# Ledger of designs, part 83: peptides against a protein of PDB entry 5Z08

Target 1, 168 residues: chain A of PDB entry 5Z08
Amino acid sequence: RQKDEWAKKTSSLMKQLDWFIGEHLGAMLAAEELGGPVVGELMEIDPDDLSAGFNAHGKLKKATSQPDLDRRQRRIDDIWGPQDEQGQAHKRKRGADEALAASAEMRDLIEQLMNKLVEAGGDNSATYVEIPRESAAARFLVRSKVAMFHPNDARRLRLVDFGRDLDD
Target 2, 222 residues: chain B of PDB entry 5Z08
Amino acid sequence: GLPRLIDAIEEASKIPAKRRQTPIKPTIEKLTTHLYTHGASPDSLLRLADLLTLRNHLDQASLAAITRNLYPSSTVSDEVVLRFIGALGHGQLKPTLALQALFLRWLVMVYHLLENPGVLGQVYGVLFDLLDTAAIRPQLCHLLALVTRRKHVRPFRIQAILTLSRQTGGDPNLTGLLRVFKNYYPEIIVGDATKGRASAFKHPDPQWRQHLDEIQQRRSEA

## One batch from the design tools (peptide; made by RFdiffusion4, then SolubleMPNN)

Design b2_p13_5_s4 (from b2_p13_5, 9 letters changed)
Fold by OpenDDE base, seed 5:
Structure b2_p13_5_s4 (fold): chain B 168 residues (1-168), chain C 222 residues (1-222), chain A 13 residues (1-13)
Amino acid sequence: as target 1 above (168 residues)
Amino acid sequence: as target 2 above (222 residues)
Amino acid sequence: KELVDKIADLLYS
């Protein structure tokens, strides 16, 4: 009975999380990756704002070529070529694609973190996921106190197990 | 005048609200109105800083209202600055973190009126050690961004910000502060922690700034 | 369970 209620609650929560990631968080994470606002500072990011991109201060940039932008931001600056009508449609599509990519990255990261937690069978040292980069998704989970980095290795991320850290 | 209003509030601050013969709110409103209209002299600022930073029986709303209207009519002394800095951190005798954030915001907004901006550089370590306090971090990073000089950018502080940035998932205020550090030492490898948004450290209240400028101008004409 | 509750709290905050 309790296991079934837990399974139902977990399933419901996962569905809600999936919805939240897809409808809201993905766009916000994409905005953060693009140099936009950090998730939690700005609650509403229009997909059109994602296509217009962000300066290093997280403000909507007008299409000025700044050279030293990170790979995703370079892709977006390449997306922000001259605003011809065809360019706007491509920008909107690419903004949507970045939101989808961010959503997928968040989902995958959460899945990996949960899987490692289950596999570890109680060993906190085995709960770490190796992350290829510090993504907006990873940062969000850490800011939210859902995940934490390994103290000595920022490439290792784990879920915060609130139940175990009290018993040690 | 302002001194008499401060006297009344100082006396009221010694007495619990339930034991006061008269409500203090009307006097606070008179004070804040006076401050808004005329600003505070250096002497009045010091007295108000003591009221704001020392433990007394004033309510948080009154303290916040005074802080929001704490327009200097002239300069801000080192003593006033040190009262506010001394009020920062954790402790039973310290103001609330919300009020501390208002103090830091105030220091940012009046930074250009400090008699000696170097005083903040002297207490740089005290400010820096509070970066782990999330409630005050935004304003603290902004203040540190103004105060930071090459002498403050030390390896241990670079590492501390980098560590804290990782632990906070790349707080944009910390990223902004790291950019300030990088201006002094371009070779600082900020790693992936700076790939995120940095705070621009914009003026926190343009209307407050404008009103301050009006108060300051009236003094120059007198 | 607690993680689920925290994620829930995060989602509803």
Scores: peptide ipSAE 0.018, ipTM 0.463, DockQ to the pose 0.042; fails the geometry check
Fold by OpenDDE base, seed 1:
Structure b2_p13_5_s4 (fold): chain B 168 residues (1-168), chain C 222 residues (1-222), chain A 13 residues (1-13)
Amino acid sequence: as target 1 above (168 residues)
Amino acid sequence: as target 2 above (222 residues)
Amino acid sequence: KELVDKIADLLYS
């Protein structure tokens, strides 16, 4: 029973995370990779934008926040793109493509991190994922204290095992 | 006069100190005294820039003393600027990083006397790529703060500063430069790197500035 | 479990 509830909760959370990555985080990570704003504490994620995505009870509100992502992406595109109309259209398309790429990278990284955690069977040394580069996604997870680098190798990233640190 | 002093130093610079017939220090002192009193003409500045930037047998103390007294009596040409920029970076033929820091400091202090301030904007990439060199970073950030225009604030450079800021634990000079970038794009979010103290890029030497102004005023009266 | 809760907290922060 408890395992099934945990599995359901995990599945629900993964769906929410996937949504969040696709609808919000991907564009922000793409902006960071392109040398825009860093995703962190100072992103006043407009509390309204966060509140629009998730209610106080953790239920996915319907993605009514599509307009805000488009506004943010548009704003990023307006800042860094060519000023001509054709350049703006190309920039918008490029920004959307970069957001999709960043979303995919973040999803893949999280999946790898979770898979390694499961495969390791409690061996902390086996929980590390090798990352080809320090991506915005990797940095975000570390800043968020969700992941940590190997102390001796910045190419190795793992999920923070919060279960052990509570026993210390 | 100044040209004869430069001639003597140029000839001495070709010879190792141990093989010189006469000590160069008295000639360096005469040069620095002359520079302090009268400044250097554009022609003299170019010759001195070559002495400072090209590999020769002058000792570091003499080179530093000349640099500290390198008051322009007039404008600073693009050629002089480019000699100093060309002397930056790592390499066996390059001046020491300590001397490069003095050159960057000098460029900051004489920036308002450049014949064409745009020349530094043209070499912006060269300057920017040296930000990882810790020994020159403070003066380099200050110079970049003066030189930066909207055209230089590019996504890849923003990311490079952010990355370097993280790697350096939030160097206040990098934070200061990033604030300059934010003047052109307020939407740049720096995260925790902005929680640090930023450099204000104040004039490095107010006394040197005052003395420069005195030298410049004498020329306008002549 | 705690990781899931922290990820949840991160998503809601």
Scores: peptide ipSAE 0.019, ipTM 0.281, DockQ to the pose 0.053; fails the geometry check
Fold by OpenDDE base, seed 4:
Structure b2_p13_5_s4 (fold): chain B 168 residues (1-168), chain C 222 residues (1-222), chain A 13 residues (1-13)
Amino acid sequence: as target 1 above (168 residues)
Amino acid sequence: as target 2 above (222 residues)
Amino acid sequence: KELVDKIADLLYS
């Protein structure tokens, strides 16, 4: 009975997580990958600064940041800046494709992390997933304190086992 | 004048809100209006810094309102700075982390008015050791970005910020601070965790800056 | 359980 209730709660949570990833988180992660705002940072954006920042005259003076920042800033401006009508349609499609890709990456990463946790049988050294890159998805999980990087290898990510710290 | 308003608030701050004979809110509003219009002298700033940083019976909304209107009419003394720095971190006697974030924001906004900007460099270690405190990290990184000099960029601090950046999933404020470090030591290897977005550390409140400049201009004409 | 609670907290934040 308790296992079945746990299985149902876990299933319900996974469905809610899948929904949240698909409907909200994927787009935000895609925005982060494209150089947008970091997900889960309380952007102390004063709601008034958010409303004021969207005024057409918000020429963010080009801080002469490094050329790679200019590309990312251009990407932010290309994501959020006024683009011509044809640029907006391509931008919307590209944004949707990136959101879908980010959603898929997050789902896959969570699945791998959970599978490794189950397979490890309590060996913390065996719970690490090899990640090909530090994605917005991986960073989000770390910021959320759901996952952690290996201390010596940033290519290895594992779930934080919250259940064990209570028994010590 | 401002001193009399501060006197009234100091006396009220000693008494729990439920035991006050008169509501403090009207006096706080008069104070904040006065500060907005005229700014605070160095002496008044010190008294207000004590009210903001020392444990008293003032409510958080009143403390925040005073902090948001804490326009210096002239310079900011080392003593005032040290009151705010001393109020940072964890402890039952310290202000809330939300109020500490406002203090750090204030220090950023008045940095150009410090009598001795070097005072912040002297307490650099205290500031740096608070980077793990998420609630104040954005403003703290901004302040450190202003304060950091070559003498502060040490191997242990480089390693600390890299470690913390990994632990925070590449906090943009930490990435921004690490870029400041890299300006002094280009050889600093920014790990993959730091390849993310960096904060630009823009002025937190352009309207506040403009109003401060107006108050400062009135002093130069007097 | 705690992971579920943290994921829940994340979803409701």
Scores: peptide ipSAE 0.018, ipTM 0.435, DockQ to the pose 0.044
Fold by OpenDDE base, seed 3:
Structure b2_p13_5_s4 (fold): chain B 168 residues (1-168), chain C 222 residues (1-222), chain A 13 residues (1-13)
Amino acid sequence: as target 1 above (168 residues)
Amino acid sequence: as target 2 above (222 residues)
Amino acid sequence: KELVDKIADLLYS
């Protein structure tokens, strides 16, 4: 029963994640890869965002997530938004292609990270995925405190196990 | 005047909110209005720095409101700076990390008004050692970008930033700070981990700056 | 469970 509920919840979250990656995150990651704004942590912490407080990892509390989304969206729109007519279509198409590529990279990376976590059977040393490059996707996961690099090898990335670190 | 408002808030800060005879909010509003209009003298800044940095019973919203309106009417003393620096980091007696970020932002915005900018250089190590604290890192990197001189750019600090940059997935503020370091030592290899966009360390609040300039202009005419 | 919570945090961040 609990495993089935967990499986359903996981499946639902993966669908939501897939949607979020495709609709929002891919474009933001593509923008970062192209030298745009960095996704994740607020580079400019608004006083209002600060008033909401940060967790121990420097993340804004969930209540202030909406302003962050709006700021990120505006930054995406500023990077990918329509410039002059003819150059816009090519830039939009290129932007869409880069967003799709970034989405695919993020999906693949998450899948690999999850698969390694399952395969490791509780051995944290076996949970590392080898990444070919430090992508915007990888950086985003690390900034988000979802993943961490191996201390001695920046080509190795693993999911952060929050459950064990709280018990230690 | 401002001293009387500070007196009232100091007394109220000693008492838990539930045990106060009078609401503090109206007094805070009067204080912030006064600060917005006239700024704070050096003496008032010191008293306000103590209120902001020392553990008391003031609510976070009030502390944030005071900090957001903490316009110096004159210069900022070393003592005031050191109060804010001493309030940084983790600890039960220290202000919240959110408030610390506001303090660092404030120090960035008033950096040009410091009586002795060198005081920040003297505490450079204290500031640098806090870079692992994500909640304050953006403002801390900005402040360090202003404060950093050649004497501060040491091999161990270069390595520390590079390590932390990897651990943070190339935080753009760290990349920005590394760029500042590279200005002093061009041979610093910003590894592939730092290929991300660097922070430009723009002024945090142009409107606040403009208002500060207006307050400061009134001083020069007096 | 923790991964799911992390993913959730990512989605809602």
Scores: peptide ipSAE 0.019, ipTM 0.440, DockQ to the pose 0.043; fails the geometry check

Design b2_p13_6_s1 (from b2_p13_6, 8 letters changed)
Fold by OpenDDE base, seed 1:
Structure b2_p13_6_s1 (fold): chain B 168 residues (1-168), chain C 222 residues (1-222), chain A 13 residues (1-13)
Amino acid sequence: as target 1 above (168 residues)
Amino acid sequence: as target 2 above (222 residues)
Amino acid sequence: MLLEEISELLAKL
């Protein structure tokens, strides 16, 4: 019973995270990779935009905040792209493609981190994922205190084991 | 006059200190006194730029003393600027990083006397790529703060400053440069690492500026 | 806030 509730809760959280990555975080990470704002430092994500994402029952609300992300992405695109109308359309498409790529990178990184945590069976030394580069995704997870680098190797990233800190 | 002093120093610079028949220090002192009193003409500036930037047998104290007294009596040519820019970076043929920092400080102090300020904008990439060099970073950020225009503020350079700022624990000079970038693009979010004290890029030597202005005025009256 | 909220979400995983 408790394992099934945990599994359902985990599945719900993963769906919420996947949605958040796709709708919000991917575009922000893409902006960071392209030399835009660093995610989580000054982006007052309108608490209303985050709170609007989830109903009281943990169900995904349709993000009504699509307009503001589109406005931010549009603003980034308006700043850094060609001024021509054709250039704006190409910029928007490129921005969307970069956001999709960043979303995919973040999803893959989280999946690898979670898989390594499960595979390690409690061995903290086996929980590290080898990262090819210090991506915006990796930096975001570290800034969020969700992940940490290996103390001697910045190419090795692991999830912070919050389960142990709750028992202390 | 100044040309004869430069001639003597150029010849002495070709010879190791131990093999010189006469000490160079008295000639360096005469040169620096002359520069302090009268400044350097464009032709003399070019010759002195070569002495300062090219590998020779002059000691670091003499090179630093010449640089500290390198008052232009007129304008500074693109050629003189490019000599100093070409002397920046790492390499066995390059001047010491301490001397490079003095050159960058000099360029900041004479920026308003450049015949073509746009020349620094053309070599912006060369300057920007040296930001990782801690020993010259303070003066380099100050020079870049003067030189930066909208065309130089690019996504990859924003990211490079943000990355370097994190790696340096929020160097105030990098934060200052990022604020200059924000003047062109207010939407650049400078993270918590940049909540630190930014450099204001004030004139590095007000007394040197005042003395430069006095030298410049005397030439305008002649 | 977002980082904290994401941290909390991921800490609950």
Scores: peptide ipSAE 0.021, ipTM 0.266, DockQ to the pose 0.079; fails the geometry check
Fold by OpenDDE base, seed 4:
Parts: C-alpha cells; structure tokens; sequence
Structure b2_p13_6_s1 (fold): chain B 168 residues (1-168), chain C 222 residues (1-222), chain A 13 residues (1-13)
C-alpha cells in the first residue's frame, strides 16, 4: 500500500516535472546554453530583462507584451535568428529545436540521477552520474539544491537525498 | 629632463639590443630614478604607455622597471588607460602576460587619479572576457571589483564567474568578485563557490601608495 | 518560486 502510494505520487510528480520541463524549463535552459539569462533565482534579479531577451552580444531587448511562453520562444529567436523573414523562421525553428534538445537533456539527466540513487542502495559513493559537460540542466539542478557535484570531481553529479538529512 | 630621457629611450627602442651603439640600461635607470622622484606628467605618461604597450626592442626587465616606477604626478587620461587596456590578452603583438599583470596592478593603484573612472566601465566587457587567463586573473578581478556597477552585474556574467570558479577549484579572486556582485544583488545565491576563501582586494603595494601620495602632494603645493 | 517548486517536486521524488 505505501509503496503503491509512493509509486503513484512519484508518477504524478514525474508527470508534473515532465510538463514543466516541456512547457517552461526547456526554453529557459536553451536560452541559458545559448548565452541568455540564467534560469532560477537570477530571474528574480531582472525579470523584465530576462523577458526581453539577449542579443548575440548578451544585450537586453525591449520587453514585448506577449505571453511568457511566446516571450521565451521569441526571446531565443530574437537572440539567435537572422534579421530577415527567412531568418526569423529559421530562428523560431532553431529556438524550438534547442528548447526540445534542452528538455530532452534535462529529462535524461534526471532519469540517470534517479536510477543511480535507486541502484546505490544507500551508498552515497555509488549515486554519482558522470556528466560529459557542465550543461545548463546540470547547473539548474545544482542551483535548485536538488543535485550536487562530487567535492573532488566536477564531472560527477548526484541527487541530494533530502530523506536522509531528516533522520540524522 | 624627463622628455629628453623618453626621447633617448624611444630612439633606442627602434633598434635591436645587439645593434645599439650605447647600452640603454643607464638611460632606463635615469628614467626610473626621475619617475620615482618627480612622477610623470600626463604627456609623459602617454609616451611611456606607448613604450610599454607597443612592440619594440626594449627588454622585459626594462619595461617592468618603468612600469613599477610609473607614478603619475597629476591625473591619468582616458587615452593612457585605453593604451593599457588595448595591450591586454593573447597575441604575438601583445606584451607578455607578466607585464600585463603589472599594467593591471598599476591601473588598480592609480584608479583614484583617473580623469574619467567611467572609461573602465565602458570597456568592462573586454576586461571581463579575460578572466579565463590565469596569469592576469588576480589583478583583473581586483580591477573589476573597483569598476563594477549595478549595470555590469548581469545574469550571464554571474553564471560565467560561477562556471569559471568551479573550473578553477574556487579561485579566491573569483569568489571576491562574486561578493562584489552580491553587494548589488543580495539575492545572488553563490552556493558553494562563496564558501571558500575570498580575496579582500587589499591595496597591492602600500609603500607605492605612500610614495604616490607624496608626489601628488607636491603638485597641490605648486 | 520556480526553483522552490522544483526543489519541492524533486525532494518528493
């Protein structure tokens, strides 16, 4: 019963996380990978600057009145696309492709981190995932205090086990 | 006087050391002694900045000796500042990284004498993009700590310092610069990057500062 | 808010 409730709760949370990654986080992570704003607490510093986008030189654009989703996609497009109509279409497509790629990278990273946590059976040394690069996804998880790097190896990332800190 | 010493060194700088008729070292010693005693006028500073930053046949020891004695008797112009900034980075025509570190140290020590401190804020991006160069990073972080204003503290620069801090194992100078950024935006979570030792960016040479103050006081009394 | 929500979501995982 408790395992089934935990499994249902975990499944529900994973669906919510998947939705959040696909609808919101992927585009923001793609913007960060492209040299845009940092996702998370840094968005509270200058949300208008973060809504307006960065140009290829990291300069802010003027905030457009459009909804946040359209603003994010337009922001990526405004940052990286050519100035012509074909360029805007290529910008939009490229921004969408980068957002999808960032979403996939985040999902894969979370899955690997969770799998390693389960496989480790309580051995903290075995919970580390080896990451090929420091991605926006990896940085986001660390900033969110959800993951941490190995103290001696920045290529190794693990989930923070919030359950253990309550029992110590 | 100082202009005649600079003239002699400028002419000697055009000629390879092996082809000089007279050793330049005695003239460099006279120049550095004069600079130590009287400082350099704005016009002399510009000429010396060109000798220090442009490729010539002067040896590294002579260039370092001039830089260590480069006391302004007055203010430092934007043009002088821009010559030193333009000499930073990698390239065959650039001064050595050791000499660039001395230039950055000099800019820190004379920052209060700049005619327009805002000139460094205009080239902030150029300075910031050099943070990956380990040989100049300590002095560069100190200069950026003086120059940084709210307009420079952008999310991408915060992230760039955080990334570089991780890659360098928490360089104390980068941690110090992040603390300066946090003064403008207290909400910046620097996480483990700030748990380490931070540079306090103390004055690089208190004796040099005292001697500069003595030179500057003589100007105010004249 | 977003980071806290995500941290809470992931802490519940």
Amino acid sequence: as target 1 above (168 residues)
Amino acid sequence: as target 2 above (222 residues)
Amino acid sequence: MLLEEISELLAKL
Scores: peptide ipSAE 0.021, ipTM 0.272, DockQ to the pose 0.108
Fold by OpenDDE base, seed 2:
Structure b2_p13_6_s1 (fold): chain B 168 residues (1-168), chain C 222 residues (1-222), chain A 13 residues (1-13)
Amino acid sequence: as target 1 above (168 residues)
Amino acid sequence: as target 2 above (222 residues)
Amino acid sequence: MLLEEISELLAKL
């Protein structure tokens, strides 16, 4: 009974997670990979940039804009920008493809992390997944306090065992 | 008149309090009385915005008193708005967080008088990134609730506010802002972050609003 | 929320 309720609750949460990854998180991770905003990091904007004013599109005027801020905003706009301008179809397709790729990477990473947690049988040393790169997905999970890197190896990632921290 | 009072305060602001020949407090009191009675013209607002936002030798009590009496007699220009936005955040040259909270409160209270409300939408990112600053968060969430449009509700901001809501133990102002986001995207899973109490974002000062309306009405009759 | 749900999900694993 409790196992069945847990399985149903887990299945429901995984469906919600899968939906969120597909609809929102994949696009965010793709934006981060493309040099967009990092979830949970502040974008430093200089007060002098604000005083220079913004164009009708909310972009800093060219003279004072750090090239990187304008690139980041363009990349965000390329992935999530408003529908109306014709020249964006190829950029939108690329943004959609990147969002799908990021969604797949995030799903796969979560699945691996969960599988390792189950397989480890309570051995924290066996819960680590080897990641090929420090992806936006991996960084997101760490910033979210859902995962942790191995203290001596940034290629090893594990889920935070919230269940054990409650019993200690 | 108001310009002469501003001139005197501008000159005094360049000099440390201990080196001033005359106390500034009587001039500040005359200024605040004048502002309360007549409001500030667009030109006077810009000059006062510079006095409030730029580092000078005015004391915090004087700056707060000016801000509390900063009634526009007319519209508020983009330039005035940008002065206050540029004054937000952390840094040695920035106003105190207490004064920044008063600026955000002021922007909420004068939002309907902005010449171009879209200017706040252009600096939306700057405002949003300051949500982690607890001292200004209540007023910042209220301002963002007014400014937010569909174009601002992006996945990274949804996740950022959800993360911050969890980290703050469900701040009611963040919950209120998430409800605004959900108006544009009903499918946003707000989970436990929205189960708590949400701020209603009521007008910060009804008496200030009434007095502003009286000042604005006198202009329409002139 | 998703992260809380993930965190809750992970806390229940």
Scores: peptide ipSAE 0.021, ipTM 0.255, DockQ to the pose 0.119; fails the geometry check
Fold by OpenDDE base, seed 3:
Structure b2_p13_6_s1 (fold): chain B 168 residues (1-168), chain C 222 residues (1-222), chain A 13 residues (1-13)
Amino acid sequence: as target 1 above (168 residues)
Amino acid sequence: as target 2 above (222 residues)
Amino acid sequence: MLLEEISELLAKL
């Protein structure tokens, strides 16, 4: 009974987290990766706003098509193509693709961190995930105090074990 | 004028070199000569940043020549800066690491002309994460040395530099960056790995600086 | 608020 309630609560929470990552956090993380505001300074970023880019104050620049990082991977023809409805659609699609990629990175990182925590069986040394880079996702988890870097290795990230801090 | 030269290069950049009716080299030479003499307006800089950072059919020598002569006649917009920053890193669609090093060098040399230097502080994480890329590390450390503020000096970044410094055998550019960090947090223990020679982050090209100053001065007098 | 909610959500996991 308690295990089933815990499993249902965990499943509900994971669904809410997955929704939050997909609908809000992914776009914010993508904005941070693109040089936008740090997640937590801006509460809501519309994917269309990601396509518009951010000024130095982390405020949405109006309609000036700031070239996203990923725009630089396009051909000149894809960027200088007619500012037709197709160009805006490609911009929107791209903002959506970046938000989707950031969402996927965040989900994968959380999954790896959770898996390592479970596998470690209480050994804190085994709870570290190796991260290839300091992603917006990794930074967000550290800022939220959900994760921490290894004291001697910034490429190693672990979940904060809130359960141990309650028993000590 | 400069806009017409850019138009011709943009059109040529869409076509493989073997399929061009006319050689682009003479037009590139005219462009670089014009840039050397007059610099580039903000609008021209944006167009040139696109030519340099976006995948096209221009040869690496032409792209490098444009980058070496990319004198701003005015300020450098956030948009131009972000074009170069997003060209950084690994990827099939990104410029070569050699060109990325030139872009970082350019950003160092024009840092004082940025409309908003804070834009680089916003992308600080993106820049910092590229420190493991040896080919761009010297210029990247120099740029980070200019950009770093107290808010960027975090324990995990201190540790990342220390770790990378150990792994690289004490890269003098990393030691130089760590000294910049130590200006904000004097208590940073620069371990034995950092007892080595630090880069002083001197201006990469004094002649380029002098020529830039001459171009900028002509604008202030006009 | 969002960070606290996320921290609370993740602490409940």
Scores: peptide ipSAE 0.021, ipTM 0.252, DockQ to the pose 0.150

